# Ledger of designs, part 59: peptides against a protein of PDB entry 6NYY

Target 1, 212 residues: chain A of PDB entry 6NYY
Amino acid sequence: KHFEQAIERVIGGLEKKTQVLQPEEKKTVAYHEAGHAVAGWYLEHADPLLKVSIIPRGKGLGYAQYLPKEQYLYTKEQLLDRMCMTLGGRVSEEIFFGRITTGAQDDLRKVTQSAYAQIVQFGMNEKVGQISFDLPRQGDMVLEKPYSEATARLIDDEVRILINDAYKRTVALLTEKKADVEKVALLLLEKEVLDKNDMVELLGPRPFAEKS
Target 2, 212 residues: chain A of PDB entry 6NYY as posed
Amino acid sequence: KHFEQAIERVIGGLEKKTQVLQPEEKKTVAYHQAGHAVAGWYLEHADPLLKVSIIPRGKGLGYAQYLPKEQYLYTKEQLLDRMCMTLGGRVSEEIFFGRITTGAQDDLRKVTQSAYAQIVQFGMNEKVGQISFDLPRQGDMVLEKPYSEATARLIDDEVRILINDAYKRTVALLTEKKADVEKVALLLLEKEVLDKNDMVELLGPRPFAEKS

## One batch from the design tools (peptide; aimed at target 1 P68 R82)

Design b2_p28_6_s3 (made by RFdiffusion4, then SolubleMPNN; from b2_p28_6, 17 letters changed)
Fold by OpenDDE base, seed 5:
Structure b2_p28_6_s3 (fold): chain B 212 residues (1-212), chain A 28 residues (1-28)
Amino acid sequence: as target 1 above (212 residues)
Amino acid sequence: KKAEEEAALEKLSEELRRKEEEKELETR
């Protein structure tokens, strides 16, 4: 309690109400964050939600905080669930508003980076094979790709397939849990910040045993 | 569990503080 309050104070003190969101923007953010929160709640390999907020911070209009896992090795299944959780905001916006916003740009970037890393760094794609090469960093001269144009096209196609599969999985999940997304979004609009206990009260206990 | 959650929350708070200081917090 005192430590959570101290974190809330540190977090809340850093929550400079620098940006006043319009009511419609705040609603969009609430459903976006609810999408992340609910996706993370029902995905086994997602990080446990600690806090979700629609209070703007810096350029962020909302955020979710998760229990950091000191995990250095990830399976394909774990990476997929993390991709789905990251897509949860965009998918929620699509389900509830029938439109997409620019708010998911960073999420899409993260998902894209993860998909490329799985295929070209971790060798996790059967068609591309067990290859590992560094992705060109922003600002690195496009060094000659260590692979043919045909391989480049194959990589691009398999990245799209992986992202689309993650997207479809997220759509299926959040469509099934649509009422839960609504509950979380509405409570976010009232409280602006939810913790794990609020989520348990709304949704019941997370269906996955927290590792002791 | 509570101590690990508290330690993880403390690390997260420090990381968030650092990220707020170094990066405009990106919308998640």
Scores: peptide ipSAE 0.035, ipTM 0.537, DockQ to the pose 0.053
OpenDDE base, seeds 1, 2, 3, 4: peptide ipSAE 0.029, 0.034, 0.031, 0.025; ipTM 0.479, 0.448, 0.485, 0.412; seeds 2, 3 fail the geometry check

Design b2_p28_6_s4 (made by RFdiffusion4, then SolubleMPNN; from b2_p28_6, 17 letters changed)
Fold by OpenDDE base, seed 3:
Structure b2_p28_6_s4 (fold): chain B 212 residues (1-212), chain A 28 residues (1-28)
Amino acid sequence: as target 1 above (212 residues)
Amino acid sequence: DKKKLEEELEKLSEKLREELEEKELKTK
């Protein structure tokens, strides 16, 4: 309770009451956030949804809040489900509108960064091997790659495979749950903000036991 | 490399959309 209230205060303070979304923009955001929410609901290793909102805050037009697991170590399966959840907004826009917005491109960038980190930093790919290299920092001229051009090509190929697998998994999930995405989106358009209880009422209990 | 990958993912998204549209047409 106190922690949730503290988070709400920090977030509520960031809600820019001044950004009025156009009705079509608001609809797009509702389906985008519904995609994230539904993907997170049905993926075992995704962080549990606390709140989803289509009220603009900061630089975003909508947001989903998740209970961060105090977890310092992630498995490959956990990282995959997090990638799928991140792709949920983009996939929802594709399913319902046949178009992708700039918001969906930002999520794609995050997924791309995660995939490179898994393969290059965490050694989570069998073909590339158990290697750990520092990814170039934004703005650092990568003068010399610590690996051969052949290894660089292999990394790029395995990154594509990983992202494509995450994308296909997300498409399959949200296509199966298309009616649930619609329900969440419509309720978001009505209430603007949904919590975990709204999601339980709408979709039923999350199929995964919340790890205490 | 990241930009190229983003472009490839856009193409994949378009392909998946087309496949979904084809499936919806067959169910009608």
Scores: peptide ipSAE 0.027, ipTM 0.559, DockQ to the pose 0.018
OpenDDE base, seeds 1, 2, 4, 5: peptide ipSAE 0.021, 0.022, 0.075, 0.025; ipTM 0.545, 0.560, 0.636, 0.471; seeds 2, 4, 5 fail the geometry check

Design b2_p28_7_s1 (made by RFdiffusion4, then SolubleMPNN; its pose is not in this set)
Fold by OpenDDE base, seed 2:
Structure b2_p28_7_s1 (fold): chain B 212 residues (1-212), chain A 28 residues (1-28)
Amino acid sequence: as target 1 above (212 residues)
Amino acid sequence: SAEEEREELLKKAEEEAKRLLEYENRYL
C-alpha cells in the first residue's frame, strides 16, 4: 500500500482531484482501462494486473499497472501478449463505442516500438530475417540505415502486419470477453480504482497461474 | 551487514518501482 502509493505518486503525480471528467469521458476511460485489464487477465503470457484506475493523474486520465516479472528474456509469445494487452484499451473503445479516441496514443507508441524491436532488434520476423540493428534513439542523428530502402519497406510492412495481428487477436479476445470488460468498466465507474482482488471477485481467479 | 541488507532491499524496491513505472498503460 504505502509503496504502491509512492510509486503512484512518482508515476502519476498527485491525483488531479480537480480534473472533473465529463461523464462520457469518464465512461470512455473506464472502458479503455477495462480493456487493458481484461486483456491482461485472459492472456497467458501477459503480466498480472496490479491495479487499474480511472482517477486522473499528472499525465493520464486512467492507467492499468502490471507487475512485471523479473525477466530479462522475453519470448515472441510474451511480446505478442504484451502487445495485445497494450492494445486492449483501443480495442475496448472500438467494441463498445464504435469510435476511437486519442487516449491510446501512448499505447500505440509502445506497441509500435515493440513491433519494430521484435523485427529489427530481435530478429523475430521470418521475412526480415535474423537481423539486429539499433533503432535510432530520439536525438540520434539518423545514421544511414544499415539496410536498403527495400528492406526498410519490408520492415515497415511486417511491423504493420504484426501490429494488425495483435490487434485482431485482441479484438477476438475482448469480443469473447465483452461481458467481462463491461463488468470491469462498470465497477471502475463505481470504485474508480480496482486491484487484483477486485478482479478476482468480479471475474474469478485468473486462469493462468502466476509464475512466481 | 544490516546496512547492506537494507541497501539491497532499497535497491530491489527501486528496481521494482522502476519496472512498474515502465510497464503501465495510460490513457492520455
Scores: peptide ipSAE 0.287, ipTM 0.664, DockQ to the pose 0.160
OpenDDE base, seeds 1, 3, 4, 5: peptide ipSAE 0.034, 0.023, 0.023, 0.023; ipTM 0.368, 0.440, 0.378, 0.396; seeds 3, 4, 5 fail the geometry check

Design b2_p28_7_s2 (made by RFdiffusion4, then SolubleMPNN; its pose is not in this set)
Fold by OpenDDE base, seed 2:
Structure b2_p28_7_s2 (fold): chain B 212 residues (1-212), chain A 28 residues (1-28)
Amino acid sequence: as target 1 above (212 residues)
Amino acid sequence: REEEERRKLFEEAEEEAQRLLEYENRYL
């Protein structure tokens, strides 16, 4: 409790008691966060959900927090499930509202970065091959790309394919679990904050054993 | 001993906070 609250204050900042979201915005946030939560719940290689909140904070209108494993090595399957979980919010918005919002911008950034890293740093794409090079940091004038323009186009295409695959996988999952996403969203609208125990009560135990 | 334990707890808390920060999905 105290530790989680301390982390929550450090991560989320102070609750913006003064930001009154419009009811429709609050609904959008609830379904977005429910998408993250449910995707993480039903993806084998996703990290366990710790907390999901729709209370606006200094850095966001809502959030889902996960307990990352003390893991330095990730498999392609783990990275894919993380991408799917990260896309869960956007996918939920699409499924329930038939529209997308700007709220997923950080999620899309993370997914994009992960996809590029998988292809150009981790060598996880067969078409690009077992290559590894440092991605340009924001602000570094990458004077010379270590690869041809043809390779650049191939990378861009394969990144898009990977993201689209993750997106489709997430759409399939959350469509199957649509009722669970709605349950979580409705409970979020009521309680504003859910923990792992609330999720267990609502959805039942997570179907995957937490590998300790 | 108490300072070392406090330092260790602080380091563990910082590491955990960093891990949690890195893996937060946010609606912006």
Scores: peptide ipSAE 0.290, ipTM 0.651, DockQ to the pose 0.224
OpenDDE base, seeds 1, 3, 4, 5: peptide ipSAE 0.018, 0.309, 0.020, 0.180; ipTM 0.490, 0.673, 0.452, 0.691; seeds 3, 4 fail the geometry check

Design b2_p28_7_s4 (made by RFdiffusion4, then SolubleMPNN; its pose is not in this set)
Fold by OpenDDE base, seed 3:
Structure b2_p28_7_s4 (fold): chain B 212 residues (1-212), chain A 28 residues (1-28)
Amino acid sequence: as target 1 above (212 residues)
Amino acid sequence: MEKEELEKLFEEAKKVAEKLLKYENSYL
């Protein structure tokens, strides 16, 4: 208990118990976090869910926590499923509310970074090819791109294709599992925090064996 | 504590720390 709270404080920051969300905002957060949770539950290569919360912490209004697998190498399929899980919040908002909010900004940043890394650093795109360039660090003036403007345009196009493919995959999944997203969102509105056991009780066991 | 005992303790602590690693998707 105390050790888990210390880890939560380091990763998520302190709970902002004084930050009262409007009921409609709290509902939006619940469905957003339910989208992350359900996407991670039904994606084979997604990391297992540990906890999902709609209690504001640090900079966030809600969060889903995952236990990463002990691995140093990632496949293209694993990175795609991680992108889909990261898009789960935005997709849930679209499915349930027909509108999007600013709440997915960090998720979109992470997805964008992952897509560029796959194409430019890991050589995972057939059109761009087996290339590996360092991505500009925050604050480095990119004086010269190590590739042509034609290659730059190709990279940008293939990044958009990859993100859109992940988005469509997530839409298909969460549309199929729409009732499960609703169940998780409603239970979040009641309990504010769910763990893995709550998810198992609500949805059944995760269909993928956790290789510990 | 011998150097080997310290190294073993460090490796055990590292394994425990790795098992406790987690990440978050957050609504902002």
Scores: peptide ipSAE 0.299, ipTM 0.628, DockQ to the pose 0.105
OpenDDE base, seeds 1, 2, 4, 5: peptide ipSAE 0.285, 0.248, 0.267, 0.238; ipTM 0.614, 0.600, 0.597, 0.578

Design b2_p28_8 (made by RFdiffusion4)
Pose (drawn by RFdiffusion4):
Structure b2_p28_8 (pose): chain A 212 residues (1-212), chain P 28 residues (1-28)
Amino acid sequence: as target 2 above (212 residues)
Amino acid sequence: SSVSSVVSSLSSVVSSFSSYVEHLRELS
């Protein structure tokens, strides 16, 4: 048990128990984190989940703890189910509320950087073609693009097609499973954390083979 | 010379561990 609190501390950050939220904020953060939980539960190639919390941990109001699959060959479908898990947060607080918040900003930086990487760096697109470019990192102040402007126009169009196909796939997921999202977040307001076991108590066994 | 080799080995282990944790954070 003392080891599992260390794995979480290194990955997650400092866990602020006293930094309380308003009752209308905890209601939002719970619906946001349930989106991460339920979309990560029902998708096939998404990571197995360990723990979902609404307690503020580091630069965040909620926290999700995943077990990333050690694999060296990501396919096109295995990257879409990772995108549809991340976008699940905004989708759940949009189905339930209608209001979208600024809390999904770090969820959207991971979607954006995982879309340029499929199109520009890998060869996962038809319109751009099978062309690989050295994509700049965050600490790399980009001087000039290694391709034209019409190509940049072609890339940013395809990223908007890619994310809005990941968005629509997840809206079609958390409406079919709308009641299960509400089950999860209402326990998150009661018990501020959820292990894997009490998600099996809610949602039954996960309907995919998972190696632990 | 022995102290410099120990400090260099510790710096390499800390750098490799920090890169591994950053990779796990990106996957999470």

Design b2_p28_8_s1 (made by RFdiffusion4, then SolubleMPNN; from b2_p28_8, 22 letters changed)
Fold by OpenDDE base, seed 3:
Structure b2_p28_8_s1 (fold): chain B 212 residues (1-212), chain A 28 residues (1-28)
Amino acid sequence: as target 1 above (212 residues)
Amino acid sequence: MEEEEKEKEEKKKEEELKKLIERLRELS
């Protein structure tokens, strides 16, 4: 108990008990986090859900905790499922509210960074080819890109295609699982925090064997 | 200066992604 709470404080940040979400904001966060949770549940290569919460922590209005796999090498399929899980919150908001909030900004950034890394660093795109360029680090002078402006445009186009494919996949999944997203969101509004056991009770066992 | 340029470039990429999502909604 005390050790788990300490780990949760380190990973999730300090609960800001002082941030009272308005009922409509709390509802938006519940459906957002439910979208992440359900996407992660039904995507094979997503990290297993440990906990989902709508209690504000640090800079976030909610969070989902996953068991990170100690994996150093990722396939394209694994990276795609991680992108879809990251889009799950925004897609849930779109499906249920027909609107996009600013709450998904950090998720969009993460998805965009992952897409660029796949195309530019990992050579995972057939049109761009097997290129590996270091993405400019924070504080590195943007030295002349080691590729032409035509290649830069091609990279940007293929990044957009990859993000679109991830988004479409997430929309398809969460539309199929819309009732499950709603169940999770409603239970989050009641309990504020769900664990893996709550998810198993609500949705049944995760369709994928836990790689121990 | 460089951190601000990166933050601007990240914001620009995010805005492009937002527009792309809006277009996908219109097609669905």
Scores: peptide ipSAE 0.018, ipTM 0.524, DockQ to the pose 0.023
OpenDDE base, seeds 1, 2, 4, 5: peptide ipSAE 0.017, 0.005, 0.017, 0.017; ipTM 0.449, 0.307, 0.470, 0.466; seed 4 fails the geometry check

Design b2_p28_8_s2 (made by RFdiffusion4, then SolubleMPNN; from b2_p28_8, 24 letters changed)
Fold by OpenDDE base, seed 4:
Structure b2_p28_8_s2 (fold): chain B 212 residues (1-212), chain A 28 residues (1-28)
Amino acid sequence: as target 1 above (212 residues)
Amino acid sequence: DAAAAAERRREAERAALEAAIEELRERV
């Protein structure tokens, strides 16, 4: 409660500073956010959305509020479903418009970072093995790679495979749930903001038990 | 270089996504 209200206040303060979206941009954002929302709804290990909004905030064209989970440890399955949910916006835009917008750029970066972290930092890939290396932060000079160029190529290949698998999984899901994505997008265009109850009314109860 | 690693990440991501999009366009 208090943490959610603090996030909502920070978020509501950002809403007042943003430009009004043009109708076509608003439509694109609605389908983008609907893609995230539906992916999060139907992926067991994804964090479902508490709030979906097409009201611009800062540099983002839309906003998705997740349940704040104080989760410090993630399984491979959880990380995959989180990657799929993060791809949900872009995949929705592709399914409905046959085009990619710049709105997904930050989502793609997050997916790529997650894939590298799984393989290089968390040792979650059998071909690369149980290696753990600190990923350089933005601006850190990497003086030496702690692994060979052959291992670097293997990492890059396995990252690509993991991202492709997450993308294909998201495509399959949102294609199956295409009508649900459209329902969410249309209601977003009307209400501009959806909550969990709106999602339950549109899609029915989430098919997974809430982790207490 | 961190810049070269970031560029490889972007290229790998772009190629992966372009390939997956193309596979989608063939199925739709």
Scores: peptide ipSAE 0.027, ipTM 0.444, DockQ to the pose 0.019
OpenDDE base, seeds 1, 2, 3, 5: peptide ipSAE 0.026, 0.019, 0.020, 0.018; ipTM 0.473, 0.430, 0.439, 0.510; seed 1 fails the geometry check

Design b2_p28_8_s4 (made by RFdiffusion4, then SolubleMPNN; from b2_p28_8, 20 letters changed)
Fold by OpenDDE base, seed 2:
Structure b2_p28_8_s4 (fold): chain B 212 residues (1-212), chain A 28 residues (1-28)
Amino acid sequence: as target 1 above (212 residues)
Amino acid sequence: EEEERERERRKAEEEAFKEYIERLRELS
């Protein structure tokens, strides 16, 4: 129920601003970042975090899934695992605190954007069909939707389904790996920054071959 | 420096996409 309501708020444009990390929030952020880190570690098609940090850098908390410089094409499976990794922080907060921060809402926004892109731009949904709508250029007035209101509703429904699938997958994973999330979070509270070696020490070697 | 440029590019793309979705919502 709360997750569905959160999706509806994101889909409805009710977004909260990103929270600036306060010292009092350090614990919450550590578990949030640990959720991302662990999800990225155990999802085959996700790009693992090479650096996990609870130190604020610029406008965001220290997780940025970068597109690998050399990978311009993503499969549906890769995009799903990336969505799950992005949900990892939110799911961790839910598992450990039963509450969701504004940071977790920003992640939900990113996931929502990815879901819309998959359905509307990449044609990755069979119900909507092999459609691709270009993003309007900056300054182009979107005067009309390139699709009917019925199609718009279908898109919104399929976006919701895709996000829910990614959420369920992330909940299952981080529930299974709950102890690992806690280990990472506790070490983050001590070191504030973890590297790949710290993650290997805590979790063992990543169970997937490094992308060459 | 390249990672920072790629981060800025991705942020700009994410923001552009957000604006697109927001505009689509306003039309609905």
Scores: peptide ipSAE 0.014, ipTM 0.438, DockQ to the pose 0.052
OpenDDE base, seeds 1, 3, 4, 5: peptide ipSAE 0.061, 0.082, 0.115, 0.042; ipTM 0.516, 0.554, 0.575, 0.483; seeds 1, 3, 4, 5 fail the geometry check

## One batch from the design tools (peptide; aimed at target 1 D106)

Design b2_p29_1_s3 (made by RFdiffusion4, then SolubleMPNN; its pose is not in this set)
Fold by OpenDDE base, seed 5:
Structure b2_p29_1_s3 (fold): chain B 212 residues (1-212), chain A 29 residues (1-29)
Amino acid sequence: as target 1 above (212 residues)
Amino acid sequence: MEKEEEKKKEEEEKKLEELEKLAEKIREE
C-alpha cells in the first residue's frame, strides 16, 4: 500500500483534482489508456500492468503503471513489444474514433527515439549495419554527422519501416482484441482506476508468466 | 472497399509524415 502509493506518486505524479476532463475527453483518454493496457497484456515482452488510470496527473490526462524491470539488456523483440505497447493508445483511438488526437505525441516521440536508438546506437538493423552513433541530445547542435547523407537517408527509411511495422503489429493485435479494449475502456469510465485484478477479471489471467 | 483502402492509406501516410516530422525534430535538437 504505502510503497505502491509512493511509486504511483513518482511515476504518475500528484492527482490534479483541478483538471476536469470533459465527457468526450474522458472517453478518449479511457480508450487511449485501454489501448496501452490491452497491448501490454497480450505482448510477451511488455512490462506487466500494475495500474491504469484516467485521472489527470501532472504528466498527462491518463496513465498506465507497469512493474519496472531492472533490465539493462533488451532484445530486438523486447524493444518491438515495448514500441507496440507505446503505440497502443493511438491505435485504440484510431480503431474506435477514426481520428488521431494530440494525446499520443509523447508516445510517438518515445517510439521514434526507440527506433533511432535500435538502428544507430544498437546496430540492430541489417541494412544500416553494426553502427553505433551518439544520438543528438535535446539541445545539442549536431555540428557534424559521423555518416554520409546517403547513410542518413537510409537510417530515416529504416526508422520509418521499423515504426510502421510496430504500428501494423499493434493494429493487428488491438483489432483482434477490440472487445477487450472496449471492456477495459468502459470499466475505466466507471471506476477511473483499474488494477491488475480488475484486468484479470475482465480479460482473464495474462497469457505470459510473470518473469520474476 | 477501394475508397476505404485509399482512406486507410492516406491516414497511414499522414501518420508517417507526423512521425517523420517528429524524427526530424529529434535530429535537429
Scores: peptide ipSAE 0.016, ipTM 0.392, DockQ to the pose 0.016
OpenDDE base, seeds 1, 2, 3, 4: peptide ipSAE 0.000, 0.015, 0.000, 0.020; ipTM 0.301, 0.391, 0.300, 0.394; seed 4 fails the geometry check

Design b2_p29_2 (made by RFdiffusion4)
Pose (drawn by RFdiffusion4):
Structure b2_p29_2 (pose): chain A 212 residues (1-212), chain P 29 residues (1-29)
Amino acid sequence: as target 2 above (212 residues)
Amino acid sequence: EERAEELKEYLEEEEEELQEEQEEEEEEE
């Protein structure tokens, strides 16, 4: 047990128990984190989930703890299911509320950087072609693009097609599973954390083979 | 296969840089 609190502390950050939220804020953060929990539960190539919390941890209001699969060859489908898990947060607080918040900013930075990487860096696109470029990092102040402007116009169009296909895939997921998202978040308001076991108590066993 | 390994490493490094940026912003506050 003392080891599982260390794995979480290194990955997650400091866990602020006293930084309370308003009752209309905890209702939003729970629906946001349930989006990450349920979409990560029903997708095939998404990571197995360990724990979902609505307690503020570091630069964040909620927290999700995943077990990333140690694999060296991501396919096209294995990256879409990682994107459809990440976008699941904004989708759940949009189905239930209709208002969208600024809490999905770091969820959108991971979607954007995983879309440029498929198109620009890897060859996962048809329109751009099988061309690889050295994509700049965050600490790399980019001087000039290694390609034209019409190509940059071609890239940012395809990123929009890619994320809005990931968005529509997740909206079609958390409406079919709309009642299961509400089951998860109502326990998150009661019990501020959910292990894997009490998600099996809610949702039954996960319908995919998972290696632990 | 080499390109797929580079893509994996790039995505993990971008997640680590994002976590370090978040820790720096928290220390500043």

Design b2_p29_2_s1 (made by RFdiffusion4, then SolubleMPNN; from b2_p29_2, 13 letters changed)
Fold by OpenDDE base, seed 2:
Structure b2_p29_2_s1 (fold): chain B 212 residues (1-212), chain A 29 residues (1-29)
Amino acid sequence: as target 1 above (212 residues)
Amino acid sequence: SEQARKLVEYLKEFEEEEKKEAERELEEE
């Protein structure tokens, strides 16, 4: 209990009881977080969901907490499923509201950064090849890119392809599981916080064995 | 990075286009 609360405080920040979300904002957050939760539930290589909340904490309006794996090495498949899970909130907003809010902007940025890292740092793209370049840190003078302008264009194209593939995969998944996303969102609106047991009661057992 | 910002903008445009296509498919039914 104390360790989980400590992790929640680190990841989610302190609950700000003073931030009252408007009903429509709360609805948007519920469907957004439900999208993350359901995507993570049905993706094999996603981290197991521990908790999902629509209670505003720190700068976030909601959060999904996952069991952190002490894993330093990720496969391409694992990174793809993580990208899909990260897109789950945005895709849910699109499916249910036909609009995307600013709440999904940070998720899109994370997906973009992950895609660039896969192609440029990890050499996970066959067209670009087995190359590893350090991405310029925010605020470092863009030192001369160690690759040509043509290679830069190729990288940008392959990043777009990877993100679009992850997006399409997420759309297909959450469209198939649309009823489950709605169930989770509605329950979030009632309880504000769901745990793994609530998800099991609502969706059934996660179809993938927790790799212990 | 500036490239990451441009890509985010591109993805927003792509999603808006996909939405318009889906809306057209619904209007044709």
Scores: peptide ipSAE 0.016, ipTM 0.465, DockQ to the pose 0.024
OpenDDE base, seeds 1, 3, 4, 5: peptide ipSAE 0.013, 0.016, 0.014, 0.015; ipTM 0.446, 0.464, 0.443, 0.489; seeds 1, 4, 5 fail the geometry check

Design b2_p29_2_s2 (made by RFdiffusion4, then SolubleMPNN; from b2_p29_2, 11 letters changed)
Fold by OpenDDE base, seed 4:
Structure b2_p29_2_s2 (fold): chain B 212 residues (1-212), chain A 29 residues (1-29)
Amino acid sequence: as target 1 above (212 residues)
Amino acid sequence: MEKAIELKKYLEEEEEMEKKEKEKELEEE
C-alpha cells in the first residue's frame, strides 16, 4: 500500500513534498545503506560494492538521474538487479522500522526512471512492444508525446508492475538476509565507512565472481 | 540519500576525467 502510493506519486508527477521527516537518525541511515549494500552483495548483476558510507557528502548536482549510456548493453535481468539494489534502502527501512524516509524518494525516482527507460527507450516490455522514445529531460516541457494517451496509460501500468516486481524481489532477498543487513548496519554505526574487505569479513566472499 | 557507492563512482570518474584533462593540457604545453 504505502509503496504503491509512493510509485503513483512519482509516476503522476505529484511532487507532494514528502514531509521533511526530522533529521534522519544515524541509525536509519545505517540500515538504509546496509540494505543497499546487502542487496548489491547478493544480486549477481548489481554493481560491485566499493564503499558504503553513512557520512553525508554534498550531492553533486543532478548526475544521479542519468542512466549510464552503457545501459544499452544491459540485459533486462541486469536492470532488474540494479532496481532491486536501488530499492534495498527503502526495503531495509520497512523491514526494520516500518517507516518511509525522504531517502527512499530519490531511490524511487531512480527506479521509476529505470523502469520507464526499459519500457519506453529499450522496448523491453512485451505489452508495450518494441518502442524507443527519448524520455523528456527534467524541465523540458513535453509539448508532444510521441505516443498516444492509451499507450501512455499502458506504459504507466507496466512501469508499476515492473517496480512492484523489483520491490517484491528485494523484500524477499532482504528478509532472507535480514541478519546480514543488521550486521552491516551495526558495523556502519561503528566505522561510518565500510569497504569491500569489511563486507567480505562480515558476510564472507561475494557469491558471484567479479567478472574481471 | 544517494548511495555513497554511486557518489564514489561518480567522484572516481570525475577524478579520472580531471586527470585526463590535466594530462592533455600538459601534453599541449
Scores: peptide ipSAE 0.015, ipTM 0.378, DockQ to the pose 0.029
OpenDDE base, seeds 1, 2, 3, 5: peptide ipSAE 0.014, 0.014, 0.000, 0.014; ipTM 0.396, 0.377, 0.285, 0.390

